# Ledger of designs, part 10: peptides against a protein of PDB entry 6A30

Target 1, 150 residues: chain A of PDB entry 6A30
Amino acid sequence: AQDADNVLQPIMDLLDSNLTLFAKICEKTVLKRVLKELWKLVMNTMERTIVLPPLTDQTMIGTLLRKHGKGLEKGRVKLPSHSDGTQMIFNAAKELGQLSKLKDHMVREEAKSLTPKQCAVVELALDTIKQYFHAGGVGLKKTFLEKSPD

## One batch from the design tools (peptide; made by RFdiffusion4, then SolubleMPNN)

Design b1_p9_5_s4 (from b1_p9_5, 4 letters changed)
Fold by OpenDDE base, seed 2:
Parts: structure tokens; sequence; C-alpha cells
Structure b1_p9_5_s4 (fold): chain B 150 residues (1-150), chain A 9 residues (1-9)
């Protein structure tokens, strides 16, 4: 459980920052759409991470997230003007898109069969992320989260 | 406030 938390923490921090921002600036319908797109992105990233690179290099995800996270100044989120909101969404989407580019830097390791332990960690990670996106019912529906992004 | 806090409100 602790290992899963350590692996997920950078992703969760990024998601929390972005979703917090989106919740403040987006109308409910737009927010729902953003959540769905983020969910797809996260699922695709996880799938690729499971299939292609061993999760071992926490440092790469952490480094990529740290390099891009520096732009999200911890500063008092000045309520962006309406024009600033679109740019922030674009920037946030771009930052999240860099997670997809992590694929290009991750050496195509042959799809190693996950050990039972790794499977358990992945399942726990997925459950945690699902709960996070569900957010007590305010976020995405459970039925949507259980549906394969395929 | 975090996403979870906002969602709980």
Amino acid sequence: as target 1 above (150 residues)
Amino acid sequence: SSWLKLAAE
C-alpha cells in the first residue's frame, strides 16, 4: 500500500492541482468534460506505463511532474479573468499531455507479465484514482469509471 | 482548497 501511494502521489498532486483549478474556473458541464478527458488520459498513461515501462523509475515521472509543476506557482490563484482561464486550461492540458510524451522517453520494454504483487498494486492504484475522480459523487459516475476507455 | 475538499462542499 505504501509503495502504491508513493507511486501515485505525484500523479495525485498534479491531478489535485489541475482539478482544483478547473473546478474554480469551469462551469459544471465543462468540468465534467474535462474530467472525462483527464480520466482517459490517466487511463491511457497508466496502461502504457504498465505495458511498456517498469514503474521503477519514480524519478522520471517525478522529474517531469516537477519540471512542469514549477509553473503552477503555489501563489494565490488569482481568479483568472475569463481570458486567462482558457489559457490556463490549455497550459494544464499541455502539461498533462507531457505525460503522454513520457512514452517516448520510456524505453519500450517488452510487455513483462505483471507479478501478482504488481497486479495488486495496479488494482489498488486504479481504485484510488477511480475514487478520486468520483469524488463522493460530485465527479465522474462510477459506471463511467468502470467502463473501459476502449 | 483541494479538489476533494471542493467536491465535498
Scores: peptide ipSAE 0.323, ipTM 0.856, DockQ to the pose 0.673
Fold by OpenDDE base, seed 1:
Structure b1_p9_5_s4 (fold): chain B 150 residues (1-150), chain A 9 residues (1-9)
Amino acid sequence: as target 1 above (150 residues)
Amino acid sequence: SSWLKLAAE
């Protein structure tokens, strides 16, 4: 459980920061679209990460996410103009996309099947992220979250 | 405020 939390915490912090920002600057309809795109990105990233076990480089995910998380603290968030919001989404997507580079580092290890422990951690992680995106019903619908992105 | 807190408001 602690290992799962350590892996998830940087992702959750990144998501919380980005979603908090988007919630402040976006209209409800725009926010839903952003949430859907972000969900797809997260799911694609996780799928790619799952297909490439093992999560041994938890430290690299944490370090990559921490390095990018610190960049958000220093800027006095001037209320981004509409153009700034799109750029922020793009930057957030790019940051999440850099998690795919973690794939390239992990690909060097043979696609070993996830151990039962790793599977359990991933399932817990997915459930946590789904709950977070659902946000008590104000976020994405459960039915949407349960559908694998085609 | 957290996303969850903002979403609940």
Scores: peptide ipSAE 0.316, ipTM 0.854, DockQ to the pose 0.641
Fold by OpenDDE base, seed 5:
Structure b1_p9_5_s4 (fold): chain B 150 residues (1-150), chain A 9 residues (1-9)
Amino acid sequence: as target 1 above (150 residues)
Amino acid sequence: SSWLKLAAE
């Protein structure tokens, strides 16, 4: 559990910042669409990290996520004007886009079989992320989360 | 307020 938390914390911080922002400024249907796209991005990034671990340790992912996540104002801010909202969404999308870019910069390593311990960590991590996106039923449906993003 | 808090409201 502790290992999973350490791996997930940078991702969760970025997700929390972005989803908090989106929940404040997006209409319900728009928010749902954003959640779906974000889910796909996260799953694709995780899949590559697991199957094709970067030569550089998980620390690099955390560092990149932390570097980009700092740009979002955390806290209850006034509802932005339409123009301000658009810029905020753009900034948030840019931060999320860095996850995709990280994928492109990952040096392909030969797929190594996961140890039983690593498998347990991955399973716990996936469960945690699914719960986070479901958000007690306010977020994505469980049926959607159980399907392959492909 | 975090995403999780907003979801709980």
Scores: peptide ipSAE 0.326, ipTM 0.854, DockQ to the pose 0.682
Fold by OpenDDE base, seed 3:
Structure b1_p9_5_s4 (fold): chain B 150 residues (1-150), chain A 9 residues (1-9)
Amino acid sequence: as target 1 above (150 residues)
Amino acid sequence: SSWLKLAAE
């Protein structure tokens, strides 16, 4: 459980920051679309992280997330003017794009079968992330979250 | 406010 929390905390902090930002700047329909794309990105990243040896990626993800997360705290969330909101979306999208590049640098090590402990951690992580994206029904539908991305 | 708080509003 503690290992799962340690692995999940950085991604949850990143997700919370990004989703909070998107919720503030996006209309409901746009937000739903952003959530869907973010869900796909998270699922793809998790799939790759599961296939890759866990130890090397935690430090890199943690350091990358920590560097980018500290920048958001200082700005008094002035309701960005429409122009500022667009720039914030662009910056957030750029940050998400960097996550996709991190995906490419993750060396495909041979898919070692996850240990039962690792499987349990992944299952817990997936459930937690699904619940987070569902957000009590305000976010993505359960049917969408349960559908395997093609 | 966090995403969860915003979703609850």
Scores: peptide ipSAE 0.307, ipTM 0.851, DockQ to the pose 0.663

Design b1_p9_6_s1 (from b1_p9_6 with H1M T6A)
Fold by OpenDDE base, seed 4:
Structure b1_p9_6_s1 (fold): chain B 150 residues (1-150), chain A 9 residues (1-9)
Amino acid sequence: as target 1 above (150 residues)
Amino acid sequence: MPDWAAKAL
């Protein structure tokens, strides 16, 4: 449990920050689309983190999303004009699109054999993330989360 | 329920 929480916490904090923003500015249908793309991104990232050495890619996703989190200085929440919200969504969509292109360049290295303990941690992590994206039925449908993102 | 979902409703 604690090992899974330690692995998940940075991802969850990142998802919470971004989804809280998107939930405020996006209509429900747009938010569902964002959730689907984030789900694919998280699943692809987890798959790669299992297959590839953890050091390089965790830093990249953490750095990509930390680079955008630094723009949330404590400054006066000027309600972004309707134009500013659209530009933020466009920038976020552009970054998500660039992450999709990263899929094509990462060679399928042989999946490193996980220990039984590591498998249990990954399973618990996956279940926690599925529950998070389902959000008591407000988020993604269980049938979507149970299907392979491929 | 995550906090983002409570605000999205």
Scores: peptide ipSAE 0.440, ipTM 0.898, DockQ to the pose 0.466
Fold by OpenDDE base, seed 5:
Structure b1_p9_6_s1 (fold): chain B 150 residues (1-150), chain A 9 residues (1-9)
Amino acid sequence: as target 1 above (150 residues)
Amino acid sequence: MPDWAAKAL
């Protein structure tokens, strides 16, 4: 319970501030639309945080470029002869292949099966957020909240 | 009930 609350509190504070503002200025129909968009945003953010480690392709590319960039010492930029261009493409393809394997390994290593404790925290967090968006029936319908955010 | 919902009623 407490661990879930600590994770949720920043999100809930952000939601409460925004929804309080929207509830004051929006008609009920508009507010429902805003709630639906916020729900999708929250679910997408949670999915990315829980399922997809925040390995944005940029951070992986940046880390890989930083590891391989140490090998690009001051070697005279000989204009790639036609043969060097093909070798560069081959090396780039090989690096992309290694990147895909590393991505699969990192996704697999970071897709460490949530411990039973982590699963319980996520379940509680999801329930709390669903209840918050349902708001005793004045918010989103339960049937909408139970469907996968497409 | 969240505070935003109490004001929307």
Scores: peptide ipSAE 0.436, ipTM 0.901, DockQ to the pose 0.567
Fold by OpenDDE base, seed 2:
Structure b1_p9_6_s1 (fold): chain B 150 residues (1-150), chain A 9 residues (1-9)
Amino acid sequence: as target 1 above (150 residues)
Amino acid sequence: MPDWAAKAL
């Protein structure tokens, strides 16, 4: 449990920050589209992170998150003017795009067989993320989350 | 429920 939480926390913090922003500036239909794209990104990132040795990537994700997280000043979210909303979406999309670029720097290491312990951590992580995106039924449908992102 | 979802309702 604790190991899965430690791995997920940086991703969840990023998701919470971005989704909180998107929830404020996007209508429900747009937010659902954002959720779907974020889900795909998270799933693809997890799939690759599982195939790649966990130790080097946590530092890179943490460093990427730390470098860009400095721009999200804890400042009182003034209601963005219409102009600020577009720039915030662009910045958030750029941050998400860097997660996608992290994907490209993840060298195709051979799919190392996960140990039973690693499998259990991954399963718990996946379940946690599924519940997070489902959000008690407000978010993505279970039927969507159970589909392979392929 | 995640905090974002509470704000999205």
Scores: peptide ipSAE 0.440, ipTM 0.898, DockQ to the pose 0.475
Fold by OpenDDE base, seed 3:
Structure b1_p9_6_s1 (fold): chain B 150 residues (1-150), chain A 9 residues (1-9)
Amino acid sequence: as target 1 above (150 residues)
Amino acid sequence: MPDWAAKAL
């Protein structure tokens, strides 16, 4: 349980920050598309994190998240003008693009078989993330979340 | 329900 929470917390914090932003600035149809792309990104990141030894990734993800997380000062959410919203989408897309580049720097170390404990952590993590993206039916459909991301 | 989803309604 604690190990799952330690792995999930940085991902969930990232998702909460990004999805909260996207939910404010995107129409429902655009938000659904963003959710689908984030889902693919999360699944691909998890797949790589599962294949990579647990020790190196916590420090890199934690350092990247800690560097970017300080910028969201509690500044009074003045609804950004349409121009500011576009810039925020661009910045958020740029940050997501950096996550994709982080993806390319994660060296495929040899796929060690997960221990039963690691499998249980991954299953719990996957279920939690699926529920998070489903969001009681407001988010992605269960049928989409159950399909392998192409 | 996640907080982001409550705002997307």
Scores: peptide ipSAE 0.438, ipTM 0.897, DockQ to the pose 0.449

Design b1_p9_6_s2 (from b1_p9_6 with H1L T6K)
Fold by OpenDDE base, seed 3:
Structure b1_p9_6_s2 (fold): chain B 150 residues (1-150), chain A 9 residues (1-9)
Amino acid sequence: as target 1 above (150 residues)
Amino acid sequence: LPDWAKKAL
Protein backbone atom coordinates (compact mmCIF):
# COMPACT_ATOMS: atom_id res chain seq x y z
CA ALA B 1 0.00 0.00 0.00
CA GLN B 2 2.52 2.66 1.11
CA ASP B 3 4.94 1.83 -1.72
CA ALA B 4 2.15 2.13 -4.29
CA ASP B 5 1.07 5.46 -2.81
CA ASN B 6 4.62 6.77 -2.97
CA VAL B 7 4.83 5.85 -6.67
CA LEU B 8 1.31 6.99 -7.54
CA GLN B 9 1.10 10.28 -5.67
CA PRO B 10 3.50 12.26 -7.89
CA ILE B 11 1.81 10.90 -11.05
CA MET B 12 -1.68 11.59 -9.76
CA ASP B 13 -0.77 15.10 -8.63
CA LEU B 14 0.62 15.86 -12.05
CA LEU B 15 -2.37 14.32 -13.84
CA ASP B 16 -4.78 16.26 -11.65
CA SER B 17 -2.96 19.52 -12.27
CA ASN B 18 -2.75 19.04 -16.04
CA LEU B 19 -6.27 17.65 -16.51
CA THR B 20 -7.75 20.39 -14.35
CA LEU B 21 -6.05 22.95 -16.56
CA PHE B 22 -7.15 21.23 -19.78
CA ALA B 23 -10.70 20.84 -18.46
CA LYS B 24 -10.88 24.62 -17.98
CA ILE B 25 -9.54 25.58 -21.40
CA CYS B 26 -10.73 22.74 -23.68
CA GLU B 27 -14.13 21.76 -24.99
CA LYS B 28 -15.27 18.21 -24.15
CA THR B 29 -14.18 16.74 -27.51
CA VAL B 30 -10.70 18.22 -27.20
CA LEU B 31 -10.49 17.13 -23.56
CA LYS B 32 -11.30 13.53 -24.56
CA ARG B 33 -8.50 13.68 -27.11
CA VAL B 34 -6.12 15.04 -24.47
CA LEU B 35 -7.18 12.22 -22.14
CA LYS B 36 -6.34 9.64 -24.81
CA GLU B 37 -2.91 11.14 -25.43
CA LEU B 38 -2.19 11.46 -21.69
CA TRP B 39 -3.23 7.83 -21.21
CA LYS B 40 -0.77 6.75 -23.91
CA LEU B 41 1.93 8.90 -22.32
CA VAL B 42 1.30 7.45 -18.85
CA MET B 43 1.30 3.89 -20.19
CA ASN B 44 4.52 4.46 -22.11
CA THR B 45 6.13 6.11 -19.07
CA MET B 46 5.10 3.22 -16.83
CA GLU B 47 6.40 0.70 -19.36
CA ARG B 48 9.73 2.54 -19.43
CA THR B 49 9.85 2.73 -15.64
CA ILE B 50 9.32 -1.03 -15.44
CA VAL B 51 11.92 -1.76 -18.13
CA LEU B 52 14.48 0.82 -17.00
CA PRO B 53 16.60 -0.01 -13.95
CA PRO B 54 14.75 1.03 -10.79
CA LEU B 55 14.80 4.78 -11.03
CA THR B 56 15.38 5.17 -7.29
CA ASP B 57 14.96 8.84 -7.95
CA GLN B 58 11.25 9.69 -7.67
CA THR B 59 12.54 12.87 -9.26
CA MET B 60 12.86 11.25 -12.71
CA ILE B 61 9.18 10.35 -13.27
CA GLY B 62 8.29 13.64 -11.64
CA THR B 63 10.97 15.40 -13.72
CA LEU B 64 10.04 13.74 -17.04
CA LEU B 65 6.44 14.66 -16.40
CA ARG B 66 7.42 18.02 -14.82
CA LYS B 67 9.75 18.91 -17.71
CA HIS B 68 6.68 18.52 -19.88
CA GLY B 69 4.44 20.04 -17.19
CA LYS B 70 6.73 22.98 -16.19
CA GLY B 71 4.25 25.32 -17.81
CA LEU B 72 2.16 24.77 -14.68
CA GLU B 73 4.03 26.86 -12.17
CA LYS B 74 2.79 26.29 -8.59
CA GLY B 75 1.20 29.70 -8.96
CA ARG B 76 -2.48 30.32 -8.36
CA VAL B 77 -4.27 28.91 -11.42
CA LYS B 78 -4.85 32.23 -13.07
CA LEU B 79 -7.08 31.35 -15.95
CA PRO B 80 -4.64 32.00 -18.76
CA SER B 81 -5.94 34.59 -21.15
CA HIS B 82 -7.58 33.02 -24.22
CA SER B 83 -4.30 33.51 -26.11
CA ASP B 84 -2.23 31.89 -23.35
CA GLY B 85 -4.64 28.95 -23.12
CA THR B 86 -4.43 28.30 -26.86
CA GLN B 87 -0.64 28.42 -26.76
CA MET B 88 -0.57 26.05 -23.79
CA ILE B 89 -2.84 23.59 -25.62
CA PHE B 90 -0.65 23.84 -28.71
CA ASN B 91 2.52 23.30 -26.71
CA ALA B 92 1.00 20.39 -24.77
CA ALA B 93 -0.30 18.80 -28.00
CA LYS B 94 3.10 19.26 -29.64
CA GLU B 95 4.88 17.69 -26.68
CA LEU B 96 2.41 14.78 -26.56
CA GLY B 97 2.84 14.28 -30.31
CA GLN B 98 6.61 14.14 -29.93
CA LEU B 99 6.32 11.60 -27.13
CA SER B 100 4.16 9.31 -29.30
CA LYS B 101 7.01 9.18 -31.83
CA LEU B 102 9.47 8.29 -29.09
CA LYS B 103 7.67 4.92 -28.70
CA ASP B 104 9.24 3.64 -31.93
CA HIS B 105 12.75 4.27 -30.57
CA MET B 106 12.22 2.57 -27.24
CA VAL B 107 14.63 -0.31 -27.39
CA ARG B 108 12.77 -3.13 -25.72
CA GLU B 109 15.50 -3.78 -23.25
CA GLU B 110 14.84 -7.14 -21.65
CA ALA B 111 12.38 -6.30 -18.92
CA LYS B 112 14.11 -7.26 -15.70
CA SER B 113 11.70 -9.61 -13.98
CA LEU B 114 9.82 -7.57 -11.41
CA THR B 115 9.67 -9.06 -7.94
CA PRO B 116 6.20 -10.25 -6.88
CA LYS B 117 5.97 -7.15 -4.69
CA GLN B 118 6.85 -4.86 -7.59
CA CYS B 119 4.30 -6.64 -9.79
CA ALA B 120 1.61 -6.09 -7.18
CA VAL B 121 2.50 -2.39 -6.94
CA VAL B 122 2.40 -2.02 -10.73
CA GLU B 123 -0.95 -3.82 -10.95
CA LEU B 124 -2.42 -1.60 -8.25
CA ALA B 125 -0.99 1.47 -9.94
CA LEU B 126 -2.42 0.44 -13.32
CA ASP B 127 -5.85 -0.24 -11.85
CA THR B 128 -5.87 3.09 -10.02
CA ILE B 129 -4.83 5.01 -13.12
CA LYS B 130 -7.40 3.15 -15.28
CA GLN B 131 -10.15 4.08 -12.83
CA TYR B 132 -8.91 7.65 -12.78
CA PHE B 133 -9.04 7.95 -16.58
CA HIS B 134 -12.42 6.17 -16.70
CA ALA B 135 -13.79 8.68 -14.18
CA GLY B 136 -17.00 6.77 -13.45
CA GLY B 137 -17.72 6.41 -17.17
CA VAL B 138 -17.47 10.08 -18.17
CA GLY B 139 -13.79 9.75 -19.13
CA LEU B 140 -12.20 7.14 -21.39
CA LYS B 141 -14.11 3.95 -22.25
CA LYS B 142 -13.05 0.72 -20.53
CA THR B 143 -12.49 -0.89 -23.94
CA PHE B 144 -9.99 1.84 -24.80
CA LEU B 145 -8.16 1.50 -21.47
CA GLU B 146 -7.96 -2.30 -21.77
CA LYS B 147 -6.43 -2.22 -25.24
CA SER B 148 -2.67 -1.99 -25.43
CA PRO B 149 -1.82 1.38 -26.90
CA ASP B 150 -0.57 0.60 -30.44
CA LEU A 1 -14.89 11.40 -9.70
CA PRO A 2 -11.81 13.51 -10.28
CA ASP A 3 -12.50 17.22 -10.01
CA TRP A 4 -11.60 17.77 -13.66
CA ALA A 5 -14.26 15.24 -14.70
CA LYS A 6 -16.97 16.87 -12.58
CA LYS A 7 -16.38 20.24 -14.17
CA ALA A 8 -15.83 19.35 -17.82
CA LEU A 9 -17.45 16.06 -18.74
Scores: peptide ipSAE 0.492, ipTM 0.912, DockQ to the pose 0.409
Fold by OpenDDE base, seed 1:
Structure b1_p9_6_s2 (fold): chain B 150 residues (1-150), chain A 9 residues (1-9)
Amino acid sequence: as target 1 above (150 residues)
Amino acid sequence: LPDWAKKAL
């Protein structure tokens, strides 16, 4: 449904941007660790978003993502030194961690039970994100993605 | 495949 795409697209764009950056600066083993941490973060955020009222304001995610996305357009890719790479990972992880602060702006409306439509959107979103992190088998293993992120 | 996944190939 177009509604699922509208919710997913900003998340996917953010994931693509960050993972592309991490893939550029990290070794494969480090990238896999980043993928695992991002997966946990996404799952925890989704779980909280499912338990918390639906993000009615497409505008807030779009505005938060738009404000931070403007920083990358200055196309002079100075290859950061190894030290700069770690700081960039930390900063990008911190920016992704600010998605966790989106939790604080989610109005504590009482945990309304998801409508069947919302459940279907969440299921589709979860499947799409799982496939994305699996990346045809080059990403995270299916067995890892099927386990609850403890 | 996502562009980031090309490094994992």
Scores: peptide ipSAE 0.498, ipTM 0.909, DockQ to the pose 0.391
Fold by OpenDDE base, seed 5:
Structure b1_p9_6_s2 (fold): chain B 150 residues (1-150), chain A 9 residues (1-9)
Amino acid sequence: as target 1 above (150 residues)
Amino acid sequence: LPDWAKKAL
């Protein structure tokens, strides 16, 4: 449990910050689209983190997120003008998109098989993230979350 | 529920 929480907390903090912003500035259909793109990004990032770096390096997810997350100043949410909101979405999407480009610079270390403990942590993490994106049925549908992200 | 979901309701 604690090991999963340590891995999840940085991801959840990033997701909460971004989704809270998007929920304020986007209507429901746009927010659903953002949720789908974030889900794909998270799944792709997790897959790489599971397959390429050993999960033991809690610092890697944190460092990946920290390198890109520095731009969200806790600025008082002035209702951005329509132009400011679009730029904020673009910047957040750009920061998230840079996480995908890090793929090309991550040295393919040999995929070490996960230990049974690591597998259990990953399963718990995946379940927690699925529940988070489902959000009691307000978020993404279970059928969407159960499909492998292409 | 996450806070973003509460605000999206």
Scores: peptide ipSAE 0.497, ipTM 0.911, DockQ to the pose 0.461
Fold by OpenDDE base, seed 2:
Structure b1_p9_6_s2 (fold): chain B 150 residues (1-150), chain A 9 residues (1-9)
Amino acid sequence: as target 1 above (150 residues)
Amino acid sequence: LPDWAKKAL
């Protein structure tokens, strides 16, 4: 559905930007660890977004993009020197940590039951994100993606 | 495949 794509696209763009950066600067084992932590973060954020009243898709995405979009300027990814890589990881982790703060603002709103239409959108979104993290088998294992993040 | 996955191959 076009609505699901509009909600997913900003998340996917953020994931693509961060994972592309991590893929350049991290060894494969570290990248897999980052993928696992990002997966947990995305799942926890989605679960809270489901349990918490729909912050209008624009406000959540807009707040996510406004808080994170100041760091991800369309700037030509200059290959960071070795010293810049650690700072970039720290900045990316700080940006991801602001997703965790969005988590704290969301906790205060009353759990609304999703409509069947909203459930279908969430299921489609979850499937799309699972496929994205699986990446044809080069990413996370299906068995990991099927487990609830503890 | 995502672009990040192509770089991890």
Scores: peptide ipSAE 0.491, ipTM 0.909, DockQ to the pose 0.478

Design b1_p9_6_s3 (from b1_p9_6 with H1L T6A)
Fold by OpenDDE base, seed 2:
Structure b1_p9_6_s3 (fold): chain B 150 residues (1-150), chain A 9 residues (1-9)
Amino acid sequence: as target 1 above (150 residues)
Amino acid sequence: LPDWAAKAL
């Protein structure tokens, strides 16, 4: 449990920051679309993280979070004017796009077989993230979350 | 509920 939480916390913090912003500036249909794209990104990232050795990944997630966290100035979220909202969406999309480009730089290492302990951590992590995106039914539908992102 | 979801309601 604690190990899964430690791995998930940086991702969840990033998601919370972005989704909080999007929830303020996007109407419900746009927010749902953002949620779907974030879900795909998270799933693709996790799938690769599982295939890649754990040690390099904390550094990459940490480096990604550190590179992108510099753009999220801790500044008091001034209510963005309508003009600021579009630029924030563009910046957030650009940040998400950089996460997607990290995809292309992750060398296809051979899928290492997960140990039973690692499998249990991944399952717990997946369940936690599914619940997070479902958000008591406000977020994504369970049927969407159970579909393979393929 | 996640904080974002509480704000999206």
Scores: peptide ipSAE 0.454, ipTM 0.898, DockQ to the pose 0.473
Fold by OpenDDE base, seed 3:
Structure b1_p9_6_s3 (fold): chain B 150 residues (1-150), chain A 9 residues (1-9)
Amino acid sequence: as target 1 above (150 residues)
Amino acid sequence: LPDWAAKAL
């Protein structure tokens, strides 16, 4: 349980920050598309985190999160003008694109078989993230979340 | 519900 929480918390904080931003600035149809892309990104990241030794990921994710997390100053939520909203979407898309590039630099170390404990943590993590993206039916459909991301 | 989902309603 504690190990799952330690792995999930940084991901959930990142998701909460990004999805909260996207929910404010995107229409429902656009938000659904963003959710699908974020889901693919999360699944691909988790797949790599499972394949990569646990020690390298906490420092890299922590460093990436720490570099970008400082920019959300508690500045008065002035509803960004349509221009500011577009720039925020562009910046968020650029940040997501950088996460995709981080994808290519994570050396595929030899896929060590997960221990039973690690499998249980991953299963719990996957279920939690699926529920999070489903959001009581407001988010992604269960049928989409259960399909392997192409 | 996640906080983001409550705002998307």
Scores: peptide ipSAE 0.452, ipTM 0.898, DockQ to the pose 0.446
Fold by OpenDDE base, seed 1:
Structure b1_p9_6_s3 (fold): chain B 150 residues (1-150), chain A 9 residues (1-9)
Amino acid sequence: as target 1 above (150 residues)
Amino acid sequence: LPDWAAKAL
């Protein structure tokens, strides 16, 4: 449980920050599209992380996320003008794109089979993320989340 | 509900 939480928390914090921003600035249909793209990105990142384990470098995810999170504290969120919203989407997309660069720092160790413990952590993580994206039915449909991302 | 979802309702 704690190991899963430690792995998930940085991802969840990033997702929550980005989705909170998108929820404020996007129409519901646009938000659903963003959710679908984020879901694919998360799933692809997790798949690569699972195929290229181990979970040991929690420190790098946390450090990358902490470096960017410091920028958000100081700004009194003036409701950004419409132009600022587009730039915020671009910045958020860029930050999410850095999650893809986490791939480059994952040492291509040979695809070691996950231990039963690691499998359980991954399953719990996947379920938690699915629930998060479903958000009691206001997010993505369960049927969409159950399908492998194309 | 996630905070983002509460705001999207």
Scores: peptide ipSAE 0.455, ipTM 0.899, DockQ to the pose 0.537
Fold by OpenDDE base, seed 5:
Structure b1_p9_6_s3 (fold): chain B 150 residues (1-150), chain A 9 residues (1-9)
Amino acid sequence: as target 1 above (150 residues)
Amino acid sequence: LPDWAAKAL
């Protein structure tokens, strides 16, 4: 329970802030449309967070940029010679290939079936979010929340 | 009820 609450609280605070604003400025039909889009966004984010480790793309991109950034002294923009462009493409393709392998290794480690504890946390999180979007029947219909967000 | 829903009633 407490682990689910700690993960949900930042999401719930963000949702409360946004939905409170939209409820003040939007008519009921527009608000329902906003709720549907937010529901899809939350479900897609949860699915990616469960299936894909948070590739903190920002920290990996930041670390990759920081490793390459040590060579950019103030010097004259030499147009990369035709060889330098090919080497950059080859390095980018090699990095993409390593990211794919890293993804396959991480997916292989995380494609471990959720432990019974992790399943219970996900179930509780999903129920809490569904109840929040249903809002006693004022929000989204139960039949909409039970369908795949495809 | 969520606070946002109380205002949408």
Scores: peptide ipSAE 0.454, ipTM 0.901, DockQ to the pose 0.505

Design b1_p9_7_s1 (from b1_p9_7, 4 letters changed)
Fold by OpenDDE base, seed 4:
Parts: structure tokens; C-alpha cells; sequence
Structure b1_p9_7_s1 (fold): chain B 150 residues (1-150), chain A 9 residues (1-9)
């Protein structure tokens, strides 16, 4: 439980920050597309973060994720003009793009098979994330989350 | 756990 929570917390913080933004600026159909791409990204990130030995820098993923989270003060979000919404999506996509570069740094350690303990942590983490992306039925369909090849 | 439904419209 605690190990899964420690792995999930940085991912959940990332998702909460980005999905709150996308929920405000995206139309429902666009939001569903963004959720599908975020799902793939999260699955790939989890596989890499948990399969890679917990080497020293929990600080780097947490700092990379936290350094970008400080900007969403409770300011009266005037609905950004169509131009501002595009720039916000571009900035959020750029931040998500930094997670893809983290991919290239992590590939270098041997693809060690997950230990049974790591598998159990991944399974618990996956169930939590599936619940998050399902969002009581307003998010992604259960059938998509269960049949995803990711 | 934040209610995931609170984040989606």
C-alpha cells in the first residue's frame, strides 16, 4: 500500500494539475482524446518508473513534476481567449513532452523483470489510475481502460 | 485520494 502510494503520488499530482487545466479549456470530445493520450503516457511512465530500480533520485521526477506545478495559483481564471487557450495547451503539451524526454534517460538500465512485489505495486497503482481516468463514468470507458494494449 | 470526478466536467 504505502509503496504504491509513493509511486502514485507524483503521477497523481501531474494528472491533477494538467487535467484540471484541460477540463477548463477543452471541449468534451477534445478532452476525451487528451485523456486517451495521457493514459498512454501514464502507462509508459509507470512501467518505466517501477521497472527501473528505485535508484537515488525520487527527487528528479518529483522535482521535474513539482517545478511546473507552482504556477497555478487560485487566480480568477478569466476564460482565456481562444489564442490563450491554444498557448496554454501548447505549454501543457511542452511540459508533457519533458516527460517523454525522461523516457530517453531511463532506457539505459537493463530491462530487469519486475519482482513479484513490484508487480503487486504496479497492479494496485494501475487500478487506482484506471479509477481516476474513469472518473465515476465521466472520463474514459472501463472497456477502453481494460482492453488498452498499453 | 482526490475525487477523480471533481476534475472532469
Amino acid sequence: as target 1 above (150 residues)
Amino acid sequence: MLDPASKLP
Scores: peptide ipSAE 0.010, ipTM 0.435, DockQ to the pose 0.455
Fold by OpenDDE base, seed 1:
Structure b1_p9_7_s1 (fold): chain B 150 residues (1-150), chain A 9 residues (1-9)
Amino acid sequence: as target 1 above (150 residues)
Amino acid sequence: MLDPASKLP
């Protein structure tokens, strides 16, 4: 539980911030497309984060994600003008681009078999992420989440 | 646990 929470927390903090923004500014079809790409990115990032580094190296991921998340002051978001929506999408896309860079900084160590502990962490993390992306049915379909090759 | 449904419309 705690190890899964430590792995998930940086990802969830970023997802919560960006998905809340996307949910406000994106049309439903665009949002679904973004969610599918985010799902792939999260799965690939999680695989590398849990499989390759020991759970102790999570400080690097947390530091990279936390350094960029501090810019959104809890200012009462006045409904942005149409121009502000485009800039917010661009900023959110830039933050997601930083997740991809995190993926590149994770040293491709040899595919070590997961320990039983790591497997349990991955399983718990996957279930949590699946629930998050499903979002009570407004997010991704369960059939997509279960059949994803990612 | 953040309610996932609270974040997505």
Scores: peptide ipSAE 0.010, ipTM 0.438, DockQ to the pose 0.457
Fold by OpenDDE base, seed 5:
Structure b1_p9_7_s1 (fold): chain B 150 residues (1-150), chain A 9 residues (1-9)
Amino acid sequence: as target 1 above (150 residues)
Amino acid sequence: MLDPASKLP
């Protein structure tokens, strides 16, 4: 409960401020269109914040960049002789291979299954948001909220 | 629990 409330609070503060205003100034048909766009925005924000935690592991990108950045000592750019082109390609391929491992690790970090606790928080958060957008029947239809691809 | 229904007129 408390963890879900903490996750929801920033979203609810945004929604309360805007939806109350829109409910007062918008005709019902316009309001429903606004609610649908806000629903997409909220779902995208939740996906990025909860399901796909931002790749703020700057530690891995920073460690990879720091590991490669130490090799760029101010070694005199000898113009690569014709033999050095192959070594440059090999080094670039090795760098790309490490970037691929980073991408796989990033995808794997993104694909980390939510812990059971995180799942319970997300479920409670989704139910609360669905209730909010339904607004006792004056908002979005339950069938839209349940079948949303978002 | 935020009661979202109570805040909408």
Scores: peptide ipSAE 0.007, ipTM 0.470, DockQ to the pose 0.404
Fold by OpenDDE base, seed 3:
Structure b1_p9_7_s1 (fold): chain B 150 residues (1-150), chain A 9 residues (1-9)
Amino acid sequence: as target 1 above (150 residues)
Amino acid sequence: MLDPASKLP
């Protein structure tokens, strides 16, 4: 449980900030596309975070993800004027692009076999993330989350 | 999708 929470927390903090923004700004069709790309990114990040490094090295990835999450001060959500919404999308896309670049810099070490503990962490993490992306039916379909090749 | 069971030693 605690190890799953430690792996999930940086991912969930990132998702909460970005998905809340996208849910407000994007039309349903655009949101679904963004959610699919975020799903792929999350799956790849989880694979690297859980499969590649020993669970002990979580400090390095947690520090990288934590440095970028502190910038969203609780600025009073005035409905951004059309210009401010575009800048927020651009900033969110830039942050996601930086995460994608971080993905490219993480050397694919050989896929180590997961320990039973790592498997249990991944299972709990996946269930939580699937529920989050489903969002009570507003988000991605369960069938997509279950059958995704990612 | 990541299948953790498939990656068990």
Scores: peptide ipSAE 0.007, ipTM 0.415, DockQ to the pose 0.025

